# Ledger of designs, part 25: peptides against a protein of PDB entry 7SFY

Target 1, 41 residues: chain A of PDB entry 7SFY
Amino acid sequence: ELFNLESRVEIEKSLTQMEDVLKALQMKLWEAESKLSFATC

## One batch from the design tools (peptide; made by RFdiffusion4, then SolubleMPNN)

Design b2_p13_8_s3 (from b2_p13_8, 9 letters changed)
Fold by OpenDDE base, seed 5:
Structure b2_p13_8_s3 (fold): chain B 41 residues (1-41), chain C 41 residues (1-41), chain A 13 residues (1-13)
Amino acid sequence: as target 1 above (41 residues)
Amino acid sequence: as target 1 above (41 residues)
Amino acid sequence: IQELLEKLRKLKS
């Protein structure tokens, strides 16, 4: 494996994208659960 | 979009997988950067 | 990684 500036930039870009999706999914999960009613069980 | 137990389980599973990949990439990045020498710049 | 991100993007939408 060759590590250089291009590799570092790509990894950091992927990490940022994953963090954005992770935060969005966490918020979506919380919102969905907070709206869940007993009737839907 | 219908939210139920199956949806919650799938989201939580995906979140766990993302967290695992995120941690792995962060560690890989740190290890690669710590090994990077001036000669490779 | 790209495949996982695509699956997660679908869940997000």
Scores: peptide ipSAE 0.102, ipTM 0.525, DockQ to the pose 0.058
Fold by OpenDDE base, seed 3:
Structure b2_p13_8_s3 (fold): chain B 41 residues (1-41), chain C 41 residues (1-41), chain A 13 residues (1-13)
Amino acid sequence: as target 1 above (41 residues)
Amino acid sequence: as target 1 above (41 residues)
Amino acid sequence: IQELLEKLRKLKS
């Protein structure tokens, strides 16, 4: 594999995108769990 | 959207998977950059 | 997400 500026940029873009998705998912999970209620009799 | 145990499990699986990929990409980037050398005359 | 993960997997490899 040849590493160059383009490769670095692409990787960093992907990392940033992934981090954003991670944040979103974590927030969704937190929100969902915070709203979670259990069945009552 | 309906949140249930299945949804939570799925989200957490995705998060874990993404974290693993993030780690791998970060390591690859670090390794590639650490090996990067500039052209010399 | 799966599509993104696949793209990232390709970069990982």
Scores: peptide ipSAE 0.103, ipTM 0.527, DockQ to the pose 0.057
Fold by OpenDDE base, seed 2:
Structure b2_p13_8_s3 (fold): chain B 41 residues (1-41), chain C 41 residues (1-41), chain A 13 residues (1-13)
Amino acid sequence: as target 1 above (41 residues)
Amino acid sequence: as target 1 above (41 residues)
Amino acid sequence: IQELLEKLRKLKS
């Protein structure tokens, strides 16, 4: 495959998008765990 | 939304998958840049 | 990748 400016930019965009989603999911998980309530008898 | 074991496991699976893809893309980018040849006159 | 991102966006929301 030929590496050029277009392919580099596309890969970097994809990486950035994935990192954004990762951060969002990590925050969602942390929030969910932090707000988790435990049943008490 | 209700947070339970199933949702936690699903989120963690998704996070792991994303991290794997991120690592793969980062390696692809590094390889592409490392193997990039420059035109010389 | 786009398919994975779409699936993750749905999970994110």
Scores: peptide ipSAE 0.101, ipTM 0.523, DockQ to the pose 0.056
Fold by OpenDDE base, seed 4:
Parts: structure tokens; sequence; C-alpha cells
Structure b2_p13_8_s3 (fold): chain B 41 residues (1-41), chain C 41 residues (1-41), chain A 13 residues (1-13)
């Protein structure tokens, strides 16, 4: 692998995309578990 | 979407996989940037 | 990574 500006930008872009998905999934999990708690209360 | 134990497990598994990749990419970025700094010093 | 992201996108949507 050659590390240059393009490679760095690509990695950072991938990291950002992953973080966005991660946050979305965590929110979905929180919502689902919150609803479950509410339903079982 | 139906939320059940299987769904929760699948989401958690995906989250773990994402976090693992995220950490790997962050380490690769750090290593690359560290080498760049070393090379330019 | 791309395959993982695709799977995650499907889960996100």
Amino acid sequence: as target 1 above (41 residues)
Amino acid sequence: as target 1 above (41 residues)
Amino acid sequence: IQELLEKLRKLKS
C-alpha cells in the first residue's frame, strides 16, 4: 500500500461512513430496547 | 421490522463487527501518519 | 470492509 493524500482521504471517508452507520444502529437498538422496556412495564 | 432476541443479537453482532473494523482502520491511519511524520522528519 | 458496509447499510435502512 502507498500512503498519500488520496489514501488518507479514502480511509477517513470510510471511517466517517462507518461511524454514521454505527450511530444509526445504536439509536435503533436503543429505541427497540426502550420500547421493549415500555411494553413489559 | 420485528424486534426479538434474534434481531437484537444480529444488531449487536453487526455493531461489534463495525467497531472492530473501525478500530483497525484507525490504527492503520495512525500508523501511516506516524510513518509519514517519521519519513518527513 | 465494503461488504460489511453494505450489510450495515441494509440494516440501517
Scores: peptide ipSAE 0.101, ipTM 0.524, DockQ to the pose 0.054

Design b2_p13_8_s4 (from b2_p13_8, 10 letters changed)
Fold by OpenDDE base, seed 1:
Structure b2_p13_8_s4 (fold): chain B 41 residues (1-41), chain C 41 residues (1-41), chain A 13 residues (1-13)
Amino acid sequence: as target 1 above (41 residues)
Amino acid sequence: as target 1 above (41 residues)
Amino acid sequence: IDELLKKLRELKS
């Protein structure tokens, strides 16, 4: 596979975006579960 | 927001998929950087 | 998210 500065930067940007989304989803899950009640199970 | 078992399961599946991709990309980045040489900088 | 995951999967492969 061709790897250069452009490729590295693109991969790192994608990783950062994924990490941000992952953290957001983890927080959403925590909040959702915290609010979960018998009626919403 | 409506939250039920179906929603929770779907979120957890998405999180798992993202974590898997994140790990894969991290490994790819490490390998790519390890192979990086002057000629490919 | 789905679109991001799709792009990331392409990078993974």
Scores: peptide ipSAE 0.091, ipTM 0.529, DockQ to the pose 0.059
Fold by OpenDDE base, seed 3:
Structure b2_p13_8_s4 (fold): chain B 41 residues (1-41), chain C 41 residues (1-41), chain A 13 residues (1-13)
Amino acid sequence: as target 1 above (41 residues)
Amino acid sequence: as target 1 above (41 residues)
Amino acid sequence: IDELLKKLRELKS
């Protein structure tokens, strides 16, 4: 596989998207787990 | 949206997968950029 | 990203 500017851009774009999804999922998990404490046990 | 054990498991699974993909992409980018120095300029 | 990965690992532990 050949490395070029296009490939770099694509990888960096993917990394950025992955980071955004990770952040979103982490937030959702934390929010969900926070609510669990509200489950009045 | 309702939080339950299934939802937690799904999110954690997704996070793990995302981490793996991120690591793989980071490695590929690093390898590609490392090779760039070999381009004998 | 590295910080996020660190936080993710901490979350799993």
Scores: peptide ipSAE 0.078, ipTM 0.520, DockQ to the pose 0.311
Fold by OpenDDE base, seed 5:
Structure b2_p13_8_s4 (fold): chain B 41 residues (1-41), chain C 41 residues (1-41), chain A 13 residues (1-13)
Amino acid sequence: as target 1 above (41 residues)
Amino acid sequence: as target 1 above (41 residues)
Amino acid sequence: IDELLKKLRELKS
């Protein structure tokens, strides 16, 4: 496997995309928990 | 979509897995950059 | 979520 500037840029782009997804999921988790209601009789 | 304890646990597990992948990629990026050599004539 | 994780694994590979 060769590593060059193009490879580095691609990896960094992928990392950024993963971080964006991670943040979105964290926000959705918070929203879901905020809206969570309890079972009642 | 219903949100309950099982859903929360599943989301949290997914988030943890994503974080692990993110860390692994960051480490690989560092290793690749550390081993990077420059083009020469 | 599973689809998102799949995409992330593809990015790793």
Scores: peptide ipSAE 0.088, ipTM 0.520, DockQ to the pose 0.056
Fold by OpenDDE base, seed 4:
Structure b2_p13_8_s4 (fold): chain B 41 residues (1-41), chain C 41 residues (1-41), chain A 13 residues (1-13)
Amino acid sequence: as target 1 above (41 residues)
Amino acid sequence: as target 1 above (41 residues)
Amino acid sequence: IDELLKKLRELKS
């Protein structure tokens, strides 16, 4: 496809989505590590 | 900046790097959750 | 994007 305005907008959307996923994974990682710290038998 | 060839290449490089980070975080999350599952007192 | 990537690299480590 042509690297025009439409392509740029789609790439920016993808970047934003990736940021959202990264943030979600950060939170989940924090939660998992927190549970690991406080987990007991 | 304009969405020219240079900008496109740089954005694609950034996307690839973000994907690498995403994969790394996914692996770390898997590891953390695995440790949670197998952790013992 | 560069600053974002810097922060992301820190998160990766």
Scores: peptide ipSAE 0.077, ipTM 0.473, DockQ to the pose 0.071

## One batch from the design tools (peptide; made by RFdiffusion4, then SolubleMPNN)

Design b2_p14_1_s1 (from b2_p14_1, 8 letters changed)
Fold by OpenDDE base, seed 2:
Structure b2_p14_1_s1 (fold): chain B 41 residues (1-41), chain C 41 residues (1-41), chain A 14 residues (1-14)
Amino acid sequence: as target 1 above (41 residues)
Amino acid sequence: as target 1 above (41 residues)
Amino acid sequence: SELEERLRELEKEL
């Protein structure tokens, strides 16, 4: 199919959503590792 | 559930997979935009 | 995509 403004906007929305999920997962990992470190200290 | 080494490894694998998908989508966006730019020039 | 949805589900399970 033709790449147009609508297709670009849709891809950019998906990318933004994935970046938000990545940030959330990174924060969860940090919190989990912080708890683990505290428990093992 | 308890956070342990297994949980950490699983989260890190998921993060790596998501980053790979992000890179792939960014490349696809670049290719699509390059085609659009070329066509509009 | 299916992968994006699966990744969102993984985030919710954490």
Scores: peptide ipSAE 0.112, ipTM 0.557, DockQ to the pose 0.047
Fold by OpenDDE base, seed 3:
Structure b2_p14_1_s1 (fold): chain B 41 residues (1-41), chain C 41 residues (1-41), chain A 14 residues (1-14)
Amino acid sequence: as target 1 above (41 residues)
Amino acid sequence: as target 1 above (41 residues)
Amino acid sequence: SELEERLRELEKEL
């Protein structure tokens, strides 16, 4: 399709949404790792 | 669920996949912008 | 997965 301002805005919104999901997953990983315990004898 | 090595590996793989898609989308945006022309009289 | 489906949807918007 023709690249115009509307197309650019849509792509930028999609990129922002993906970045937000990435950050959420990274935070979930951090929380999971923070709750990780090590086995002791 | 219990956080273990397998869960960590799965999350890391998902994060890597998302990063790859983000990079691909950013490259597509760059290519689209590179092909953008401006109107002249 | 749901994540993969959402990623595919975002790719289709380009």
Scores: peptide ipSAE 0.106, ipTM 0.546, DockQ to the pose 0.046
Fold by OpenDDE base, seed 5:
Structure b2_p14_1_s1 (fold): chain B 41 residues (1-41), chain C 41 residues (1-41), chain A 14 residues (1-14)
Amino acid sequence: as target 1 above (41 residues)
Amino acid sequence: as target 1 above (41 residues)
Amino acid sequence: SELEERLRELEKEL
């Protein structure tokens, strides 16, 4: 298939969506780590 | 469920996999753009 | 994960 402007826009939109998901996961990881409890001596 | 070191490692591994896919998509976009042809005057 | 699966699907569409 021929690459055109519409295809580029579609791909860029998908990339943006994936980046947003990655950021959300990173935030969830940070949140989970902030709630981590440790045994104390 | 309690967050522990194993859970952190698991999440970080998943994030790494997703980042690799994102990079692959970005490279494919770049490749597609490099193959774009234009009408010339 | 489902997220990784969706990302892989998007990769296949490229």
Scores: peptide ipSAE 0.117, ipTM 0.557, DockQ to the pose 0.049
Fold by OpenDDE base, seed 1:
Structure b2_p14_1_s1 (fold): chain B 41 residues (1-41), chain C 41 residues (1-41), chain A 14 residues (1-14)
Amino acid sequence: as target 1 above (41 residues)
Amino acid sequence: as target 1 above (41 residues)
Amino acid sequence: SELEERLRELEKEL
């Protein structure tokens, strides 16, 4: 394929979007774990 | 929602998969840019 | 997810 400015911009946008989703999922995981309780006798 | 072991495992699998794709795309971008040439007079 | 699938497809096209 031909790599040009349009291809680079599209890849950079996709990478940024993925990084945002990763951060959101990491935060949700942290929040969920912080609220998790274990059963006691 | 109920957060349990299954939910945590699913989120961690998704995060790992996204991180792998992110690294692959970063490598592809670097390789493409390293091969990119500009027109000369 | 749709994002992951799209990104994997993009990787294959590069």
Scores: peptide ipSAE 0.114, ipTM 0.554, DockQ to the pose 0.048

Design b2_p14_1_s2 (from b2_p14_1, 9 letters changed)
Fold by OpenDDE base, seed 1:
Order: sequence, then C-alpha cells, then structure tokens
Structure b2_p14_1_s2 (fold): chain B 41 residues (1-41), chain C 41 residues (1-41), chain A 14 residues (1-14)
Amino acid sequence: as target 1 above (41 residues)
Amino acid sequence: as target 1 above (41 residues)
Amino acid sequence: SELEEKLRELEREL
C-alpha cells in the first residue's frame, strides 16, 4: 500500500462527508421518535 | 412522510453501520499518517 | 439513546 498526503486528504474528506450524513440521520431519528405513536387499548 | 417503529429501526441500523465505517476510516487515517513522509533537502 | 451518544463521541474524535 502507498499512503501519502493525497490519500490522507481523501480520507479526511470522506470522514467529513460521513459526519454530515450521520448528523442528518440523527435528525431523521429524532423526527421519527417525535412522530411515533403506540397502540392503546 | 410516515415515521413509525420500522423507520426508526432502519435508521438505527444505518447509524450503526456508519459508525463501523467511520472507525475503519479513522484507522486508515492513522495508518496513512504513520506511513506519510515529506520531502527533505 | 446509547447509539446517539456513541455517535456524538465518534464525531468528537474526528
């Protein structure tokens, strides 16, 4: 394997993009929980 | 939009999978940094 | 949730 500055920058970009997606999914989860209802008798 | 228990479970599964990928990328970044060399005179 | 807390911890480590 060849690890260099370009590889580091590319991985950092991927991590940043995944952080953004994780935050979006956290917001969707919060929305889902706020709208979730359970059956009652 | 319809948010229910199934949607919540699917989002939690996606979040878990992304956490695993983020950890893998963190390890790759550490490996890249440990192997990175800069030009010298 | 525990998952959200772990996620926030992971985000802080990045």
Scores: peptide ipSAE 0.112, ipTM 0.578, DockQ to the pose 0.252
Fold by OpenDDE base, seed 3:
Structure b2_p14_1_s2 (fold): chain B 41 residues (1-41), chain C 41 residues (1-41), chain A 14 residues (1-14)
Amino acid sequence: as target 1 above (41 residues)
Amino acid sequence: as target 1 above (41 residues)
Amino acid sequence: SELEEKLRELEREL
C-alpha cells in the first residue's frame, strides 16, 4: 500500500488507541496494587 | 479475583507485550515515512 | 487471550 496522509492518520489513530489501552491497564494494575494487603500473624 | 503475585506477573507480561507491539508499530511508521517522497514538477 | 485478539485487530487495521 502506498504511504499517504490517510495511511499516516490511520496508523497514528491505531497508536493512540493502543496507548489508551496501555494507560487503562496501568491504572487497573495500580488499583489492584492499591487494594493489596499483606498477611499478618 | 484476589490480587496476588501471579496476577501481578500476568498483568506485567501483558503490558510488556503491548509495549513491544507499540514499538514495532512506531518503527513501521518511521520506515514508511522514511520511504515517503514528494512529487515534483 | 482477549488482549492478544485486540492487538491482532489493531494490527489488521494498519
Scores: peptide ipSAE 0.101, ipTM 0.560, DockQ to the pose 0.046
Fold by OpenDDE base, seed 5:
Structure b2_p14_1_s2 (fold): chain B 41 residues (1-41), chain C 41 residues (1-41), chain A 14 residues (1-14)
Amino acid sequence: as target 1 above (41 residues)
Amino acid sequence: as target 1 above (41 residues)
Amino acid sequence: SELEEKLRELEREL
């Protein structure tokens, strides 16, 4: 395929989607970990 | 679900996978754009 | 797209 405007837009859209999901997952991880409490003795 | 070791591993695996794909897409974008040449007059 | 499906799969596993 030839690189054109449509191809660029498609790639950039995919990148944005992935970044959004990545951030969501990172936040989920943080929230889960932040709720962990360790027994202290 | 309770957060446990398995949950953490699963999340971290997913994060890694997404980061890998993200990097691949970024490289594809760069490669495509780097091959663009503008007509000069 | 294939990418979107993969992302959804990752989200479901989390």
Scores: peptide ipSAE 0.111, ipTM 0.571, DockQ to the pose 0.046
Fold by OpenDDE base, seed 2:
Structure b2_p14_1_s2 (fold): chain B 41 residues (1-41), chain C 41 residues (1-41), chain A 14 residues (1-14)
Amino acid sequence: as target 1 above (41 residues)
Amino acid sequence: as target 1 above (41 residues)
Amino acid sequence: SELEEKLRELEREL
């Protein structure tokens, strides 16, 4: 299997997509945690 | 849906898995690029 | 792609 420009671009697209999903999930985690409140009693 | 410790742990596991895949793909890209040589003629 | 499917699977587990 030869590495060419098309292969590189495809890998970079996949990496970008994964980073976007990762960031979205990190934000979801942050939102969930930020909404937590301690019981006052 | 309540956010609890179990939910947080599950999200963190998923994040870790994504980071591992991301790193693996980055390494694959690096390996592919590192093996490229310029034509000498 | 297989990658997209894996990402969707991860999203479903959250």
Scores: peptide ipSAE 0.107, ipTM 0.565, DockQ to the pose 0.046

Design b2_p14_1_s3 (from b2_p14_1, 9 letters changed)
Fold by OpenDDE base, seed 3:
Structure b2_p14_1_s3 (fold): chain B 41 residues (1-41), chain C 41 residues (1-41), chain A 14 residues (1-14)
Amino acid sequence: as target 1 above (41 residues)
Amino acid sequence: as target 1 above (41 residues)
Amino acid sequence: KELEERLRELEKEL
C-alpha cells in the first residue's frame, strides 16, 4: 500500500483513539485509587 | 465493586497492552513516513 | 469485553 495523505490520516485517527482509551483507563485507575485511598483513611 | 489488588493488576495489564499497540502504530507510522521520505528524495 | 473488542479492532488496523 502506498503511503498517502489518506493513510496518514487513518493512522493518526487510530493513534488518537488509542490515546483516548488510554486516558480513559488512566482516569478509571485514578478514580479507583482515589476511592481506595478514601476507604483506607 | 471494591478496588482490590486483582482489579488494579487487570487495569495495569490493559494499560500496558494499549501502550504496546500504541507503540506498534507509532512504529508503523514511522516506517510509512520513512518510506515516503525515501520515495520523495 | 468492550476494551478487548476495541483492542482487537485497533490491532486489525495495524
Scores: peptide ipSAE 0.103, ipTM 0.553, DockQ to the pose 0.048; fails the geometry check
Fold by OpenDDE base, seed 4:
Structure b2_p14_1_s3 (fold): chain B 41 residues (1-41), chain C 41 residues (1-41), chain A 14 residues (1-14)
Amino acid sequence: as target 1 above (41 residues)
Amino acid sequence: as target 1 above (41 residues)
Amino acid sequence: KELEERLRELEKEL
């Protein structure tokens, strides 16, 4: 693998996509936990 | 979707896996940036 | 491409 500007830009794009998915999952987790707390209280 | 304890555990497992992949990509990005900086200085 | 596929797999498990 050539660690150049092109590789950096591709990795940064992949990281951004993963962070977006992580945020979406964290929101789903919050929804799940909020519903669980509501059902147990 | 049932937002119960099972769903919470599954989402937490997926989040942990994604965080591990993010860390691996951040390390690859650091390697790419370190090589680029070395080549331009 | 492998990373994008793994992300899509994680999205499907939700």
Scores: peptide ipSAE 0.112, ipTM 0.568, DockQ to the pose 0.048
Fold by OpenDDE base, seed 2:
Structure b2_p14_1_s3 (fold): chain B 41 residues (1-41), chain C 41 residues (1-41), chain A 14 residues (1-14)
Amino acid sequence: as target 1 above (41 residues)
Amino acid sequence: as target 1 above (41 residues)
Amino acid sequence: KELEERLRELEKEL
């Protein structure tokens, strides 16, 4: 495929979407760790 | 679900996978831009 | 298409 404006915009949209999902996963990891209860016994 | 070692490892694997794809997309964007030929006319 | 599919898979893990 020839590189054009449409191709660039599509790749940039995919990058943005991945960054958003990455942030969401990082937040979920943090939330999961924050809910960790340690054995008190 | 209870947060456990398995859940943590799974999330970390997903994060790693996303980072790898993100890098690949960034490289593809760079490669596409590097192939851009400017009009010489 | 492969990238979109992989992204959708990761979104399902959220």
Scores: peptide ipSAE 0.104, ipTM 0.550, DockQ to the pose 0.050
Fold by OpenDDE base, seed 1:
Structure b2_p14_1_s3 (fold): chain B 41 residues (1-41), chain C 41 residues (1-41), chain A 14 residues (1-14)
Amino acid sequence: as target 1 above (41 residues)
Amino acid sequence: as target 1 above (41 residues)
Amino acid sequence: KELEERLRELEKEL
């Protein structure tokens, strides 16, 4: 397989998309944990 | 929707999987770029 | 499901 400009651009696009999803999931985790209420007796 | 331990574990699993794929893609990009040869005249 | 599918697609590019 030949590595070319097209292949590099596609990999960089996939990396950027994954980083964006990671950030979104981290934010959702933080928000969900911030709203978590512990059982009170 | 209730945030519970199961939801947290599932999100953390997804985050870990994405981080592993990101690392693998970064390594492949580095390897591909290291093997890239420029056209010589 | 969409996230899992996109992860599987990215894994196939490896």
Scores: peptide ipSAE 0.104, ipTM 0.550, DockQ to the pose 0.048

Design b2_p14_1_s4 (from b2_p14_1, 10 letters changed)
Fold by OpenDDE base, seed 4:
Structure b2_p14_1_s4 (fold): chain B 41 residues (1-41), chain C 41 residues (1-41), chain A 14 residues (1-14)
Amino acid sequence: as target 1 above (41 residues)
Amino acid sequence: as target 1 above (41 residues)
Amino acid sequence: EELEKKLKELESLL
């Protein structure tokens, strides 16, 4: 595909969506870790 | 799911994979932009 | 649910 404004916008939208997924996964990890007992330390 | 070492490792692996995809998309965007003519400025 | 929705969105991108 040739670069144009439409292509740029599409790629940027995809990047944003993936960043959102990453953040969601990070939050899940945090939540999981928050449930870990101190006995594991 | 209950948090355990296995779950943590799995989540971290997924995060890493997604980060790799993000980087790939960022590189594609860069490549596309690099092909854009200065006439667009 | 939020994660699931976001994962589905990701799948559509790949």
Scores: peptide ipSAE 0.102, ipTM 0.573, DockQ to the pose 0.047
Fold by OpenDDE base, seed 3:
Structure b2_p14_1_s4 (fold): chain B 41 residues (1-41), chain C 41 residues (1-41), chain A 14 residues (1-14)
Amino acid sequence: as target 1 above (41 residues)
Amino acid sequence: as target 1 above (41 residues)
Amino acid sequence: EELEKKLKELESLL
């Protein structure tokens, strides 16, 4: 199998999906930390 | 369930794993394109 | 839940 336009497009698609998951995780972290409250005494 | 240190650590671990996969895909793309040759006439 | 959706999409690809 040789690298061609189809292979490049598929890898770029995978990269985009990974970036989307990464952003989703970062958003989840941000949301969780933004809702975090300090202990009340 | 409340967000705590364990939850944050687990999300950060997932983020790191996603970044590692993203870097691996980028390296694969770079290697594939670096080995790509133009058509010979 | 957006994360689980994206994870499932990625799992099918990998």
Scores: peptide ipSAE 0.099, ipTM 0.568, DockQ to the pose 0.046
Fold by OpenDDE base, seed 2:
Structure b2_p14_1_s4 (fold): chain B 41 residues (1-41), chain C 41 residues (1-41), chain A 14 residues (1-14)
Amino acid sequence: as target 1 above (41 residues)
Amino acid sequence: as target 1 above (41 residues)
Amino acid sequence: EELEKKLKELESLL
């Protein structure tokens, strides 16, 4: 497989998509911990 | 679904796995760009 | 819902 601009852009798109999922998971974790913290106070 | 320590640990494990995949993709991108840079020099 | 959508998008890439 030849590396070219299309390959680079495709990898960058995949990276961006994974970072978006990471952000969503981090937000979910923060929300869950916030709810637990409130419930235990 | 009840948030507890198991839920927290599970989310953190998922985050870790995704970060590992991100690192792998970043390395793949770097290697591909390095090869291209060398070939174009 | 946002997380589920993003997870499905990720699954399509893998």
Scores: peptide ipSAE 0.097, ipTM 0.568, DockQ to the pose 0.047
Fold by OpenDDE base, seed 5:
Structure b2_p14_1_s4 (fold): chain B 41 residues (1-41), chain C 41 residues (1-41), chain A 14 residues (1-14)
Amino acid sequence: as target 1 above (41 residues)
Amino acid sequence: as target 1 above (41 residues)
Amino acid sequence: EELEKKLKELESLL
């Protein structure tokens, strides 16, 4: 395995994509929890 | 779509998995960059 | 929708 600019760019692109998915999941979770109505007295 | 504990747990598991992958990729990137020897005078 | 799209993008990457 030889590190080069191309490899770095590819890894960083992958990281960015993963972060985007994480953000999407976090937003989904937030929305789901925001819709949750907890019972109150 | 109905939010429930099961859905929340599943989403949080997915988030954790993706964070683990992100960390793995970041470590790989760090290792690759650590092996990079930059030309010096 | 955004999640599904991003998940597919991730799946294609791996």
Scores: peptide ipSAE 0.102, ipTM 0.572, DockQ to the pose 0.046

